# Peptides against a protein of PDB entry 5D63: the designs that were tried, part 73

Target 1, 292 residues: chain A of PDB entry 5D63
Amino acid sequence: SLRRGIYHIENAGVPSAIDLKDGSSSDGTPIVGWQFTPDTINWHQLWLAEPIPNVADTFTLCNLFSGTYMDLYNGSSEAGTAVNGWQGTAFTTNPHQLWTIKKSSDGTSYKIQNYGSKTFVDLVNGDSSDGAKIAGWTGTWDEGNPHQKWYFNRMSVSSAEAQAAIARNPHIHGTYRGYILDGEYLVLPNATFTQIWKDSGLPGSKWREQIYDCDDFAIAMKAAVGKWGADSWKANGFAIFCGVMLGVNKAGDAAHAYNFTLTKDHADIVFFEPQNGGYLNDIGYDSYMAFY

## One batch from the design tools (peptide; made by RFdiffusion4, then SolubleMPNN)

Design b2_p15_1_s1 (from b2_p15_1, 12 letters changed)
Fold by OpenDDE base, seed 5:
Structure b2_p15_1_s1 (fold): chain B 292 residues (1-292), chain A 15 residues (1-15)
Amino acid sequence: as target 1 above (292 residues)
Amino acid sequence: SSLLKRLREERDSRI
């Protein structure tokens, strides 16, 4: 079954993603096919899938940017019915905004069926152009039509997945204690993470003994990411991944505070030095404490 | 907690 999380939803037939046009929060904003750039934040193309309790394989899909929900216009079962952004709530009972999401017959892609109408989210004519119509369309679960097949590229991790990634890292001290702050985390590309670092003013910040040293840099980075998240996204129920670690060196005579994020495949962590903006697989310290 | 405190006290003032 599809896990709760943030997804980039890509058509199985053409290089097009499900896009909320202009990221608008207005009711009735078209959801369209649009090109995307790998390894970047596709701002209008991220969807939080929230599973509905006691309704098998059924979700709401909240656009991260707008905070609005994928909505089948009037819940109509007519082929060609518009799919739009519309105000809603994560656990709505409105069948216009409830989507059953299950694997297609190919075992890799998903189909997105409206709970009420039983029609499927369809990239009309498989049109790869920006702004191409996405609509509800008749179909079946076993059909091979790529217009109705979607790859769900997971863009987030659960706290458990983050914890597992940390546990796999060789630079963790035997006394390690981790503190989980949230349940689901959008994982940023390094380019975005670096840009937040730059915009924070940290590159120009002066190291000062005790008054503004390693812990201040690391916490300032965490705060900058948090603020960026709050300022960038209207959806709730997730955080932006940015960890803080305290570590001790192998000799046991020095400690450091630093950041960390997840690798692209979400399987590992990479250390980030907020004093210089560097990414390192080995920062020279073993972490005895983290919060993220 | 005491161990963690000691580790924090090992903080390098140069970093």
Scores: peptide ipSAE 0.032, ipTM 0.692, DockQ to the pose 0.150
Fold by OpenDDE base, seed 3:
Structure b2_p15_1_s1 (fold): chain B 292 residues (1-292), chain A 15 residues (1-15)
Amino acid sequence: as target 1 above (292 residues)
Amino acid sequence: SSLLKRLREERDSRI
């Protein structure tokens, strides 16, 4: 079953993603096919899938940027019915905004069926052009039509997945204690993470004994990421991944505070030094405490 | 006190 999370939803037939046009929060904003750039934040193309309790394989899809929800216009079962952004709530009972999402017959892609109408989200004619129509269309779960097949590229991790990635890292002290602050985390590309660091003013900050040293840099970075998240996205129910660690060196004669994020595949952590903006697989310290 | 605090006070705090 599809897990709760943030997804980039890509057509299985052509290099097109499900896009909320202009990221607009207006009711009735068209959802369209649009090109995307791999390994970047595709701002209007991220969707938070929230599972509906006690309804198998059924979700709302909230656009991360606009905070509006994928909506089948009037819940119509007619082929060609518009799919739009519309105001809603994560646990709505409105069948226009409830989507059953299950694996297609190919076992890799998903199909997205409206709960009420039983029609499927369709990239009309498989059109790869920017602004191509996405609509509800008749279909079945076993059909091989690529117009109705979608790859769900996971852009977030659960707190449990983050915890598992930390646990696999060799630079964790035996006394380690981790503190989880949120449930789901958008994982940023390093380029975006670095840009937030640059925009924070930390590159120009001066190290000063005790008054502005390693812990101040690490906390300032986490605060900058948190603010960036709040200022960038209208959806709720997720955080931006940026961890803080306290570590001790192998000799036991030095301690440090630093940041960490996740690798592209979300399987491992990478350390980030907020004093110089460097990414390291080994920062020279073993973590005895983290919060993220 | 935290390990970090102890190390800073008793040893090299320039990190």
Scores: peptide ipSAE 0.032, ipTM 0.711, DockQ to the pose 0.136
Fold by OpenDDE base, seed 4:
Structure b2_p15_1_s1 (fold): chain B 292 residues (1-292), chain A 15 residues (1-15)
Amino acid sequence: as target 1 above (292 residues)
Amino acid sequence: SSLLKRLREERDSRI
């Protein structure tokens, strides 16, 4: 079953993703096929899938950028019915915005069926061009038509997954206490994380004994990421992953505050030194506290 | 807090 999370949704047949045109929050904004760049933030192409309680395999899909929801126009079962962004809520009962998402017959891709109409999200003609029509179309769960098959590339982690990644890291102190602040986290590529760091002013910040030292840098980075999240996305119900750690060195005579994020595969953490913008697998400290 | 005190007492001097 598809888990709650943020997904980049890519067509199984052509290198095209489900895109909310111009990221517009206007009702009726077309959802279209659009090219994407791997390992980057595809701003208009991220969707928060919220599972509907007690309705098997059924979700709303909220566009992260616009805060609007994937909507089958008038809930029509007619082939070629427009799929648009439309205002909504995560737990709506509106069948125009309810999508049953299950594995296709190939076992790797998913099909996206409108709950009401029973039609499927279709990249019309498999058109790989930017702005290609995405529509509701007749289909079945078992057919192999790639126009209706989608890879769900998960771009977020749950707090539990983040916790597990931390637990796998060898640089955790025996006294470690972790504090989870949110439930679901968009994981940024390092390039974006670094850009936030740059834009925060931290690269130009002067280290000063106690008054602006390691803890100030680490907290400033987390604050910058939080602000970036708030300023960048209109959807709610998720956070941007950026952790703070306090650590002690092996000798036990020095402590440090630093950041961490998740690796590309979301399986591990990588340490980030906010004083220089470096990513490290070993920062020289074992964490006794984290919050993220 | 004890943790914050530890950080101050054993602070990293790296620039």
Scores: peptide ipSAE 0.032, ipTM 0.738, DockQ to the pose 0.170
Fold by OpenDDE base, seed 1:
Structure b2_p15_1_s1 (fold): chain B 292 residues (1-292), chain A 15 residues (1-15)
Amino acid sequence: as target 1 above (292 residues)
Amino acid sequence: SSLLKRLREERDSRI
């Protein structure tokens, strides 16, 4: 079953993703096929899938950028019915905004069925052009039509997954305690993470004994990421991954505060030094505390 | 830093 999370949703037939046109929050904004760039933030193409309690395999899909929801216009079962962004809530009962998402017959891609109409999200004619129509269309779960098959590339991690990634890292102190602040985290590409760091002013910040030292840098980075998240996305119910760690060296005579994020595959953590913007697999300290 | 070391020690003392 599909897990709660943030997804980049890519067509199985052509290199096109589900895109909310211009990221607009206006009701009736077209959802269209659009090109994407791998390993980047595709701003209008990220969707938070929120599972509906007690309704099997059924979700709302909230566009991260606009904060609006995928909506089948008038819930119509007619082939070619527009799929748009529309105001809504994560746990709505409106069947226009409820989507049953299950594996297709190929076992890798998913199909997206409107809960009410039982039609499927379709990249009309498999058109790979920017702005290609996405519509509700008749279909079945077992059909092999790539116009209705979608890869769900997970762009986020749960707190449990983040915790697991930390737990397998060799640079964790035996006394480690982690504090989880949120439930789901968008994981940024390093390029985006670095850009936030640059824009924060930290590269030009002066280290000063105790008054602005390692902990201030680390906390400032986390605050910068938090603000970036709030300023960039209108959807709620997720955070941007940026951790703070406190660590002690092997000799036990020095401590440091630093950041960390997740690797591209979300399986491991990588340390980030906010004083110089470096990514390290070994920062020279074993973490005894983290919050993220 | 010495402060961070103290934080560690305080935490460890509470476990």
Scores: peptide ipSAE 0.024, ipTM 0.684, DockQ to the pose 0.133

Design b2_p15_1_s2 (from b2_p15_1, 9 letters changed)
Fold by OpenDDE base, seed 1:
Structure b2_p15_1_s2 (fold): chain B 292 residues (1-292), chain A 15 residues (1-15)
Amino acid sequence: as target 1 above (292 residues)
Amino acid sequence: SALLEALRAARRSAV
């Protein structure tokens, strides 16, 4: 079953993603096929899938940028019915905004079926052009039509997954205590994470004994990421991943505060030094505390 | 602040 999370949703047939046109929050904004750039933030193409309690394999899909939801126009079962962004809520009962998402017959891609109409999200004619129509269309779960097959590239991690990644890292102290602040985290590409760091002014910040030292840098980075999240996205129910760690060196005579993020595959953590913007597999400290 | 204070107090050296 599809997990709750943020997804980049890519057509199985052509290099096109499900895009909310111009990221507009207006009701009735077309959802279209659009090209994407791998390993970047595709701003209008990220969707938070929220599972509906007690309804198997059924979700709402909230556009991260606009905060609006994928909506089948009038819930119509007619082939060619527009799929648009529309205001909604994560746990709506409106069948226009409820989507059953299950594996296709190929076992890798998914199909997206409207709960009410039983039609499928379709990249019309498999058109790879920017702005290509996405519509509700008749289909079956076992049909091989790539116009209705979508790869769900997961762009987020749950708190449990983040916790597991931390637990696998060799630079965790035996006394480690982790504190989870949120439930789901968008994981940024390092380039984006670095850009936030640059824009925060931290590269120009001066280390000063106690008054602005490692803990201040680490907290400032987390605050910068949090603010970036709030300023960038209209959807709720997720955070941007940026951890803070407190660590002690092997000799036990020095302590440090630093950041960490997740690797691209979300399986491991990588340390980030907010004093210089460096990514490290070993920062020279074992963490006894983290919050993220 | 309490965590930060604890960190500062625990350090023999801080960087």
Scores: peptide ipSAE 0.072, ipTM 0.748, DockQ to the pose 0.286
Fold by OpenDDE base, seed 4:
Structure b2_p15_1_s2 (fold): chain B 292 residues (1-292), chain A 15 residues (1-15)
Amino acid sequence: as target 1 above (292 residues)
Amino acid sequence: SALLEALRAARRSAV
């Protein structure tokens, strides 16, 4: 079963992703195939999948950038019916915006079926060009047609997954207490995380004893990430991953506050020093407290 | 606890 989360949705046949054209919030904005760049934020190509209670394997798909939802035009079952962005809500009853998402016969890719029409999201003709039509099309769950098969690349983690990543890290103190602030987190590539750090002004901030020291840097970074999230995305129901830790050194005679994020595979944490923008596997401290 | 006090003391000496 597909988990709630943010996904980059890539065609199984060609290197094309499901893209909301220009990231526009206008009703009827075409959803199209578009090229993507790995390990970057593909701004118009991120979709929050929200599972519908009591409807098996069925979701709304909210475009992260626009805050609009994947919508089968008029809910038509006709092959070639446009799939567009349209205003909606996460738990809508509108079958035009309800998508049953299950594994394809290959066990790796998914198919996306409109709940009402029973047609499938189709990259028309498998066209790999930018702006290629995505439409509802007739099909079956067991067909091998790659035009209707999609890889769901998970771009977010649940709070539980983040907690698990922290728990397996060797630099956690026995007295550790973690405080979870949100439920689902978009995980940024380091390049984006670093850019937020740069834009925050922290690289030019001066360390000053007590008045602006490690905790101020760490909190300022988290605040910058939070603001970046709010300013960048119109969808709700998720946060941007950026943790704050308090740690003590092995000798027990020094403490530090720092940030952390997740590795690309979301399996581990990496420490981030907001005073210099460095990423470290070992920051020299064992965390006794975190919030994220 | 003694440990908590030690940690708090360390925090006051934060870098």
Scores: peptide ipSAE 0.073, ipTM 0.707, DockQ to the pose 0.159
Fold by OpenDDE base, seed 3:
Structure b2_p15_1_s2 (fold): chain B 292 residues (1-292), chain A 15 residues (1-15)
Amino acid sequence: as target 1 above (292 residues)
Amino acid sequence: SALLEALRAARRSAV
């Protein structure tokens, strides 16, 4: 079954993603097919899937940028019914905004069925052009029509997945204690993470004994990422991944504070030095504490 | 708290 998370939703037939046009929060904003760039933030194409309690395989889909929800216009079962962004809530009972999402017959892609109408989200004519119509369309779970098949590329991790990635890292001290601050985390590409670092002013900050040393740099980076998240996205119920670690060197005669993020495959952590903007697999310290 | 103790320890030996 599909897990709660943030997804980039890509058509199985053509290189097109589900896009909320202009990221607009207006009711009735068209959801369309649009091109995307891999390994970047596709701003209007990220969707938070929230599972509905006690309703199997059924979700709301909140556009991360606009904070509005995927909505089948008037809940109509007519083929060609518009799919739009519309105001809503994560646990709505409105069947226009409830989507049953399950694996297609190919076992890799998903189909997205409206809970009420039983029609499927369809890239009309498999059109790969920017702005191509996405609509509700008749279909079945077992048919192979690529217009109604979607890959769900997960762009976030749960707190449990982040914890597991940390636990696999060899640079964790035996006394390690981790503190989880949120439940779900958008994982940024390094380019975006670096840009936040640059915009924070940290590249021009000077290390000063005690008054502005490693812990101040690491906390300032986390604060910058938190502010970037709040300023960039209208959806709620997730955070931006940016960890803080405290570590001790092998000799036990030096301590350091630093940041970390997740690798592209979300399986491992990579250390980030906020004093110089470097990414490292080994920062020279073993972590005895983290919060993220 | 454990967090405050860790931060104090880091400041005394931090680079």
Scores: peptide ipSAE 0.072, ipTM 0.720, DockQ to the pose 0.270
Fold by OpenDDE base, seed 2:
Structure b2_p15_1_s2 (fold): chain B 292 residues (1-292), chain A 15 residues (1-15)
Amino acid sequence: as target 1 above (292 residues)
Amino acid sequence: SALLEALRAARRSAV
């Protein structure tokens, strides 16, 4: 079963992703195939899948950038029916915006079936060009047609997954207490995380004893990431991953505050020093507290 | 707690 989360949705046949054209929030904005760059933020190609309670394998798909939802035009079952962005809500009853998402016959990709029409999201003709038509099309769950098969590359973690990643890290103090602030987190590439850090002004900030020291840097980074998230995305129901840790050194005579994010595979954390923008596997402290 | 106080003391020496 597909988990709630943010996905980059890639065609199984060609290097094309489901893209909301220009990230526009206008009703009827075409959803199209578009090229993507791996390990980057593909701004118009991220979708929050929200599971519908008590409806098996059924979701709304909210475009992260626009805050609009994947919508089958008029819910038509006709092959070639446009799939567009349209205003909606996460738990809508509108069958035009309800998508049953289940594994395809290959066991790795998914098919996306409109709940009402029972047609499938189709990259028409498998066209790999930018702006290629995505439409509802007739199909079956067991067909191998790559035009209707999609990889769901998960770009987010749940709070539980983040917690598990932290728990696996060797630099966690036995007295560690973690505080979870959100439920789902978009995990940024380091390049994006670093850019936020640069844009925050922290690289030019002066360390000053107590008045602007490690905790101020760490909190400022957290705030910068939060603001970046708010300014960048119109969808709700997720946060941007950026943790704050308090740690104590091995000798127990010094403390530090720092940030952390998740590795690309979401399995581990990496420490981030907001005073210099460095990523470290060992920051020299064992965390006794984190919030994220 | 003694531990908490120790941590606070360490924080005062934070870098």
Scores: peptide ipSAE 0.074, ipTM 0.708, DockQ to the pose 0.143; fails the geometry check

Design b2_p15_1_s3 (from b2_p15_1, 9 letters changed)
Fold by OpenDDE base, seed 1:
Structure b2_p15_1_s3 (fold): chain B 292 residues (1-292), chain A 15 residues (1-15)
Amino acid sequence: as target 1 above (292 residues)
Amino acid sequence: SALLEELRRLRDERV
């Protein structure tokens, strides 16, 4: 079953993703097929899938950028019915905004069925052009039509997954205690993470004994990421991954504060030094505390 | 216990 999370949703037939046109929050904004760039933030193409309690395999899909929801216009079962962004809530009872998402017959891609109409999200004619129509269309779960098959590329991790990634890292002290601040985290590409770091002013910040040392740098980076998240996305119910760690060196005679994020495959953590913007697999310290 | 005390001291001396 599909997990709660943030997804980039890509057509199984052509290199096109589900895109909210211009990221607009206006009711009735078209959802369209659009090109994407791998390993980047595709701003209008990220969707938070929120599972509906006690309704099997059924979700709302909130566009991260606009904060609006995928909506089948008038809930119509007619083929060609527009799929748009529309105001809503994560746990709505409006069947226009409820989507049953299950594996297709190929076992890799998913199909997205409107809960009410039982029609499927369809990239009309498999059109790979930017702005191609996405509509509700008749179909069945077992059909092989790639117009209605979608890969769900997970762009986020749960707190449990982040915790697991930390737990398997070799640079964790025996006294480690972690504190989880949120439930779901958008994981940024390093390029985006670095850009936030640059924009924060930290590259030009001066280390000063006690008054602005390692912990200030690390906390400032986390604050910068938090602000970036708040300023960039209108959807709620998730955070941007950026951790803070406190660590002690092997000799036990020095301590440091630093950041960390997750690797591209979300399986491991990578350390980030906010004093120089470096990514390291070994920062020279074993973490005894983290919050993220 | 001794390690924990040392860690507390080190927290005050972070670089």
Scores: peptide ipSAE 0.099, ipTM 0.720, DockQ to the pose 0.152
Fold by OpenDDE base, seed 2:
Order: sequence, then structure tokens, then C-alpha cells
Structure b2_p15_1_s3 (fold): chain B 292 residues (1-292), chain A 15 residues (1-15)
Amino acid sequence: as target 1 above (292 residues)
Amino acid sequence: SALLEELRRLRDERV
């Protein structure tokens, strides 16, 4: 079953993603097919899937940028019915905004069925052009039509997944204690993470004994990421991944504070030195405390 | 733990 999380949703037939046009929060904004750039933030193409309690395999889909929800216009079962962004809530009872999402017959892609109408999200005619119509369309779960098959690429991690990634890292001290601050985290590409670092002013910040040293740099980076998240996205219920660690060296005679993020595959962590913007697999310290 | 407290003491030596 599909887990709660943030997804980039890509058509199985053509290189097109589900896009909220212009990222607009206006009711009735078209959801369309649009090209995407791999390994980047595709701003209007990220969707938070929130599972509905006690309704099997059924979700709302919130656009991360606009904070609006995927909505089948008037809940109509007619083929060609528009799919739009519309105001809503994560746990709505409005069947126009409830989507049953299960694996297709190919076992890798998903189909997205409107809970009420039982029609499927369809890239009309498999059109790969920017702005191509996405609509509700008749179908069945076992059909092989790629117009109605979608890959759900996970762009976030749960706190448990982050915890697991930390736990398998070799640079964790035996006394390690981790503190989880949120439940779901958007994982940024390094390029975006670095840009936030640059924009924070940290590259020009002066290290000063005690008054502005490693912990200040590390916390400032986390604060910068937090603010970037708040300023960039209108959806709620997730955070931007940026961890802070306290570590001790092997000799046990020096300590450091630093940041960390997750690798592209979300399986491992990579350390980030906020004093110079470097990414390292080994920062020279074993973490005894983290919060993220 | 005693070890953890020792590690925390290293705050004064953080770079």
C-alpha cells in the first residue's frame, strides 16, 4: 500500500508529471501534464498523500506549493471531467477530493481512482506536451493503458525512515540519542540545500570563540532551512529535512556541532559542515546527539 | 551515563 508522503507523480507512458498549473491556489486551477527535471525541486509537481483513516488505500492529494487539493470537478463520472486544484482539508469527506491509489497490473505503477465516481486520473491521449489535459476517465484496475498509470516517486521520508538511515551510519557514537521534531520530511537536493546555506549569510559569517562557533553555525543552518520551507510552501503537515548533530572525535578530546541531510536514495545520511558548506561522508566525529 | 556527561563536557572545547 502507498505510504503517507510527498510524491512526484509521473506518467508511466510519457515523461510528464502531474502539475498544478502555475502553482495557483485558486479554486479550479487546472491540473495538467508537464515536463519535469529529474533531481530538482519541481515546484508545482509535489503532492502530499494523506491516507484516510478506515478507508482502504484512499488519500487526499495536497499540492505542496499551493496548499490546495486534487479535485474531480463536480465529482462527475463522465470521461473527460476536469481534474483541478481546489481548497480542501487533509481528511475531507468530499468524494471529489478522495482518491483510491493502488498498484496497477504491472506491479510498479499506480492507478488513481476517484473514490466517488470510480473513474481514473487520465493523461488524455497520453499527450506529453506542457499543459496537457488531465481528466477523470473510465477504466478498470487491470487495464494496461499507460494514460492511467502513474509512478509515485517518493520525495520525503518519515521520521522512522530518517531514524533508520541514521542508525546504520558508521559515525554514530554508542551513547547516541536522537530527537525527532517532525513526522514527515521533504528531502532536498544538495544544490537546493547549498543555495539555502548561501542565502543564509553563513558563508560570510565569522567564527568566534564561544560567541559564534560550531553550534551557532549548525543551528543557523537549520533555522535557514526552516524559514525557507515556511516561505516556499503553502501546504502543512511536513518539514524540510535538515538535522543538527553533536559529535565527539575518536580520541574523545574534541567535539563539534554540524548538520546532516539524506542521500538521494534516502537510505543514508551525509554530513554537512555549515562553516564551509562541505558535504562529507566522514566529518571526523561520531554523533552522540541529533535533532531533526 | 557517565560517558554521556563526559561527552557533554566537551561543549567547552567545541570548534
Scores: peptide ipSAE 0.100, ipTM 0.723, DockQ to the pose 0.136
Fold by OpenDDE base, seed 4:
Structure b2_p15_1_s3 (fold): chain B 292 residues (1-292), chain A 15 residues (1-15)
Amino acid sequence: as target 1 above (292 residues)
Amino acid sequence: SALLEELRRLRDERV
């Protein structure tokens, strides 16, 4: 079953993703096929899938950028019916915005069926061009038509997954206490994380004993990421992953505050030194406290 | 704990 999370949704047949045109929040904004760049933030192509309680395999899909929802126009079962962005809520009862998402017959891709109409999200003609029509179209769960098959590339982690990644890391002190601040986290590519760091002003910040030292740098980075999230996305119900750790060295005579994020595969953490913008697998400290 | 308090102290004194 598809988990709650943020997904980049890519066609199984051609290198095209489900894109909310121009990221517009206007009702009726076309959802279209569009090219994407792997391992980057594809701004208009991220969708928060919220599972509907007590309705098997059924979700709303909120565009992260616009805060609007994937909507089958008038809920029509007619082939070629437009799929658009439209205002909504995560737990709506509007069948125009309810999508049953299950594995296709190939076992790797998914099909996206409108709950009401029972038609499927279709990249019309498998058109790989930017702006290609995405529509509701007749289909079945078992057919192999790649126009209706989609890879759900998960771009977020749950707090539990983040916790597990931390637990796997060898640089955790025996006294470690972790504090989870949110439930679901968009994981940024390092390039974006670094850009936020640069834009925060931290690269030009002067280390000063006690008054602006390691903890200030680490907290400033987390604050910068938080602000970036708030300024960048209109959807709610998720956070941007950026952790803060307090650690002690092996000798037990020095401590440090630093950041961490998740690796691209979301399986591990990588440490980030906000004083120099470096990523490290070993920062030289074992964490006794984290919040993220 | 006493250990955690000591570690916090070390953080304050060591960067």
Scores: peptide ipSAE 0.087, ipTM 0.732, DockQ to the pose 0.154
Fold by OpenDDE base, seed 3:
Parts: sequence; structure tokens; C-alpha cells
Structure b2_p15_1_s3 (fold): chain B 292 residues (1-292), chain A 15 residues (1-15)
Amino acid sequence: as target 1 above (292 residues)
Amino acid sequence: SALLEELRRLRDERV
């Protein structure tokens, strides 16, 4: 079953993603097919899938940027019915905004069925052009029509997944204690993470004994990422991944505070030195404490 | 580093 998370939803037939036009929060904003750039933040094309309790394989889909929800216009079962962004809530009972999402017959892609109408989200005619119509359309779960098949590229991790990635890292001290701050985390590309670091002013900050040393740099980076998240996205129920660690070197004669994020495949962590903006697989310290 | 060692010592006490 599909896990709660943030997804980039890509058509199985053509290089097009489900896009909320202009990221607008207005009711009735068209959801359309649009090109995307891999390994970047596709701002209008990220969707938070929230599972509905006690309703199998059924979700709301909240646009991360606008905070509005995928909505089948009037819940109509007619082929060609518009799919739009519309105001809503994560656990709504409105069948216009409830989507059953299950694997297609190919076992890799998903189909997105409206809970009420039983029609499927369809990239009309498989049109790869920017602004192509996405609509509700008749179909069945076993059909192979690529217009109705979607890859769900996971862009976030759960706290449990992050915890597992940390646990696999060889630079964790035996006395390690981790503290989880949120439930779901958008994982940023390094380029975006670095840009936030640059915009924070940290590259020009001077190390000063005790008054502005390693812990200040690490906390400032986490604060900058938090602010970036709050200022960038209108949806709630997730955080931006940026961890803080305290570590001790192998000799036991030095301690350090630093940041960390997740690798592209979300399987491992990579250390980030906020004093110079470097990414390292080995920062020279073993972590005895983290919060993220 | 001295501060970080103190934080390590106090960690389990949540001080």
C-alpha cells in the first residue's frame, strides 16, 4: 500500500507530472500535465498523500505549494470531468477529494481512482505538452492505458525511515540518543540545501570561541531550513529535513556540532559542515546525540 | 568542546 508522504507524480507514458497550474490556491485552479526537472524542487508538482483512517488505500492529495487539494469537479463520473485544486482538509469526507490509489497491472505504477465516481485520473490523450488536460475518465484497475498510470516518486521520509538511515551509519557512537521532532520530512536536493545555507549568511559568519562556535553554526542552519520551509509551502503536516548532531572524535579529545541530511535515495545520511558548506561521508566525529 | 562534554554528561538527566 502507498505510504503517507510527499510525492512527485509522473505519468507512466510521457515525461509529464501532475501540476497545479501556477501553484494557485484559488478554488477551481486547473491541475494539468507539465514538464519537470529531475533532482530539483518542482514547486507546483509536489503532493502530500494523507491516508484516510479505516478506508483502505484511500487518500487526500494536498498540493504542497498551495495547500489546496486535488478535487474532481462536482464528483462527476463523466469522462473528461475537470480535476482541480480546491480548498479542503486532510481527513475530509467529501468524495470529490478522496482518491483510492493502488498499483496498476504493471506492478510499478499506480492508478488514482476517485472514491465516489470510480473514474480515474487521466492525462488526456497522453499529451506531453505543458498545460495538458488532466481529467476524470472511465477505466478499470486492470487496463494498461498509460494515460491513467502514474509513478509516485517519493520525495519525503518518515521519522522511522530517517531513524533507520542514521542507525546504518558507521559514525554513530554507542551512547547515541536520537530525538525525533516531526513525523514526515521533505528531503531537499543538496543544491537547494546549499542555497539555503548561502542565503542564511552563514558563509560569512566568523567562528568565535564559545560565543559563536560549532553549536551556533549548526543551530543557525537548522533554523534557516525551518524558516525556508515555513516561507515556501502552504501545506501543513510535514517538515523539511535538516538534522543537528553532537559528536566526539575517536581520540575522545574533541567534540563538534554539525548538521546532516539524507542522500538522494534516502537510504543513508550525509554530514554537512555549516562552517564551510561541505558535504562529507566522514566528518571525523561519532555522534552521541541528534535531533531532527 | 568543554560545553559539549558537559552536555553529554547531562544528556540522560535532560538538564
Scores: peptide ipSAE 0.026, ipTM 0.675, DockQ to the pose 0.125

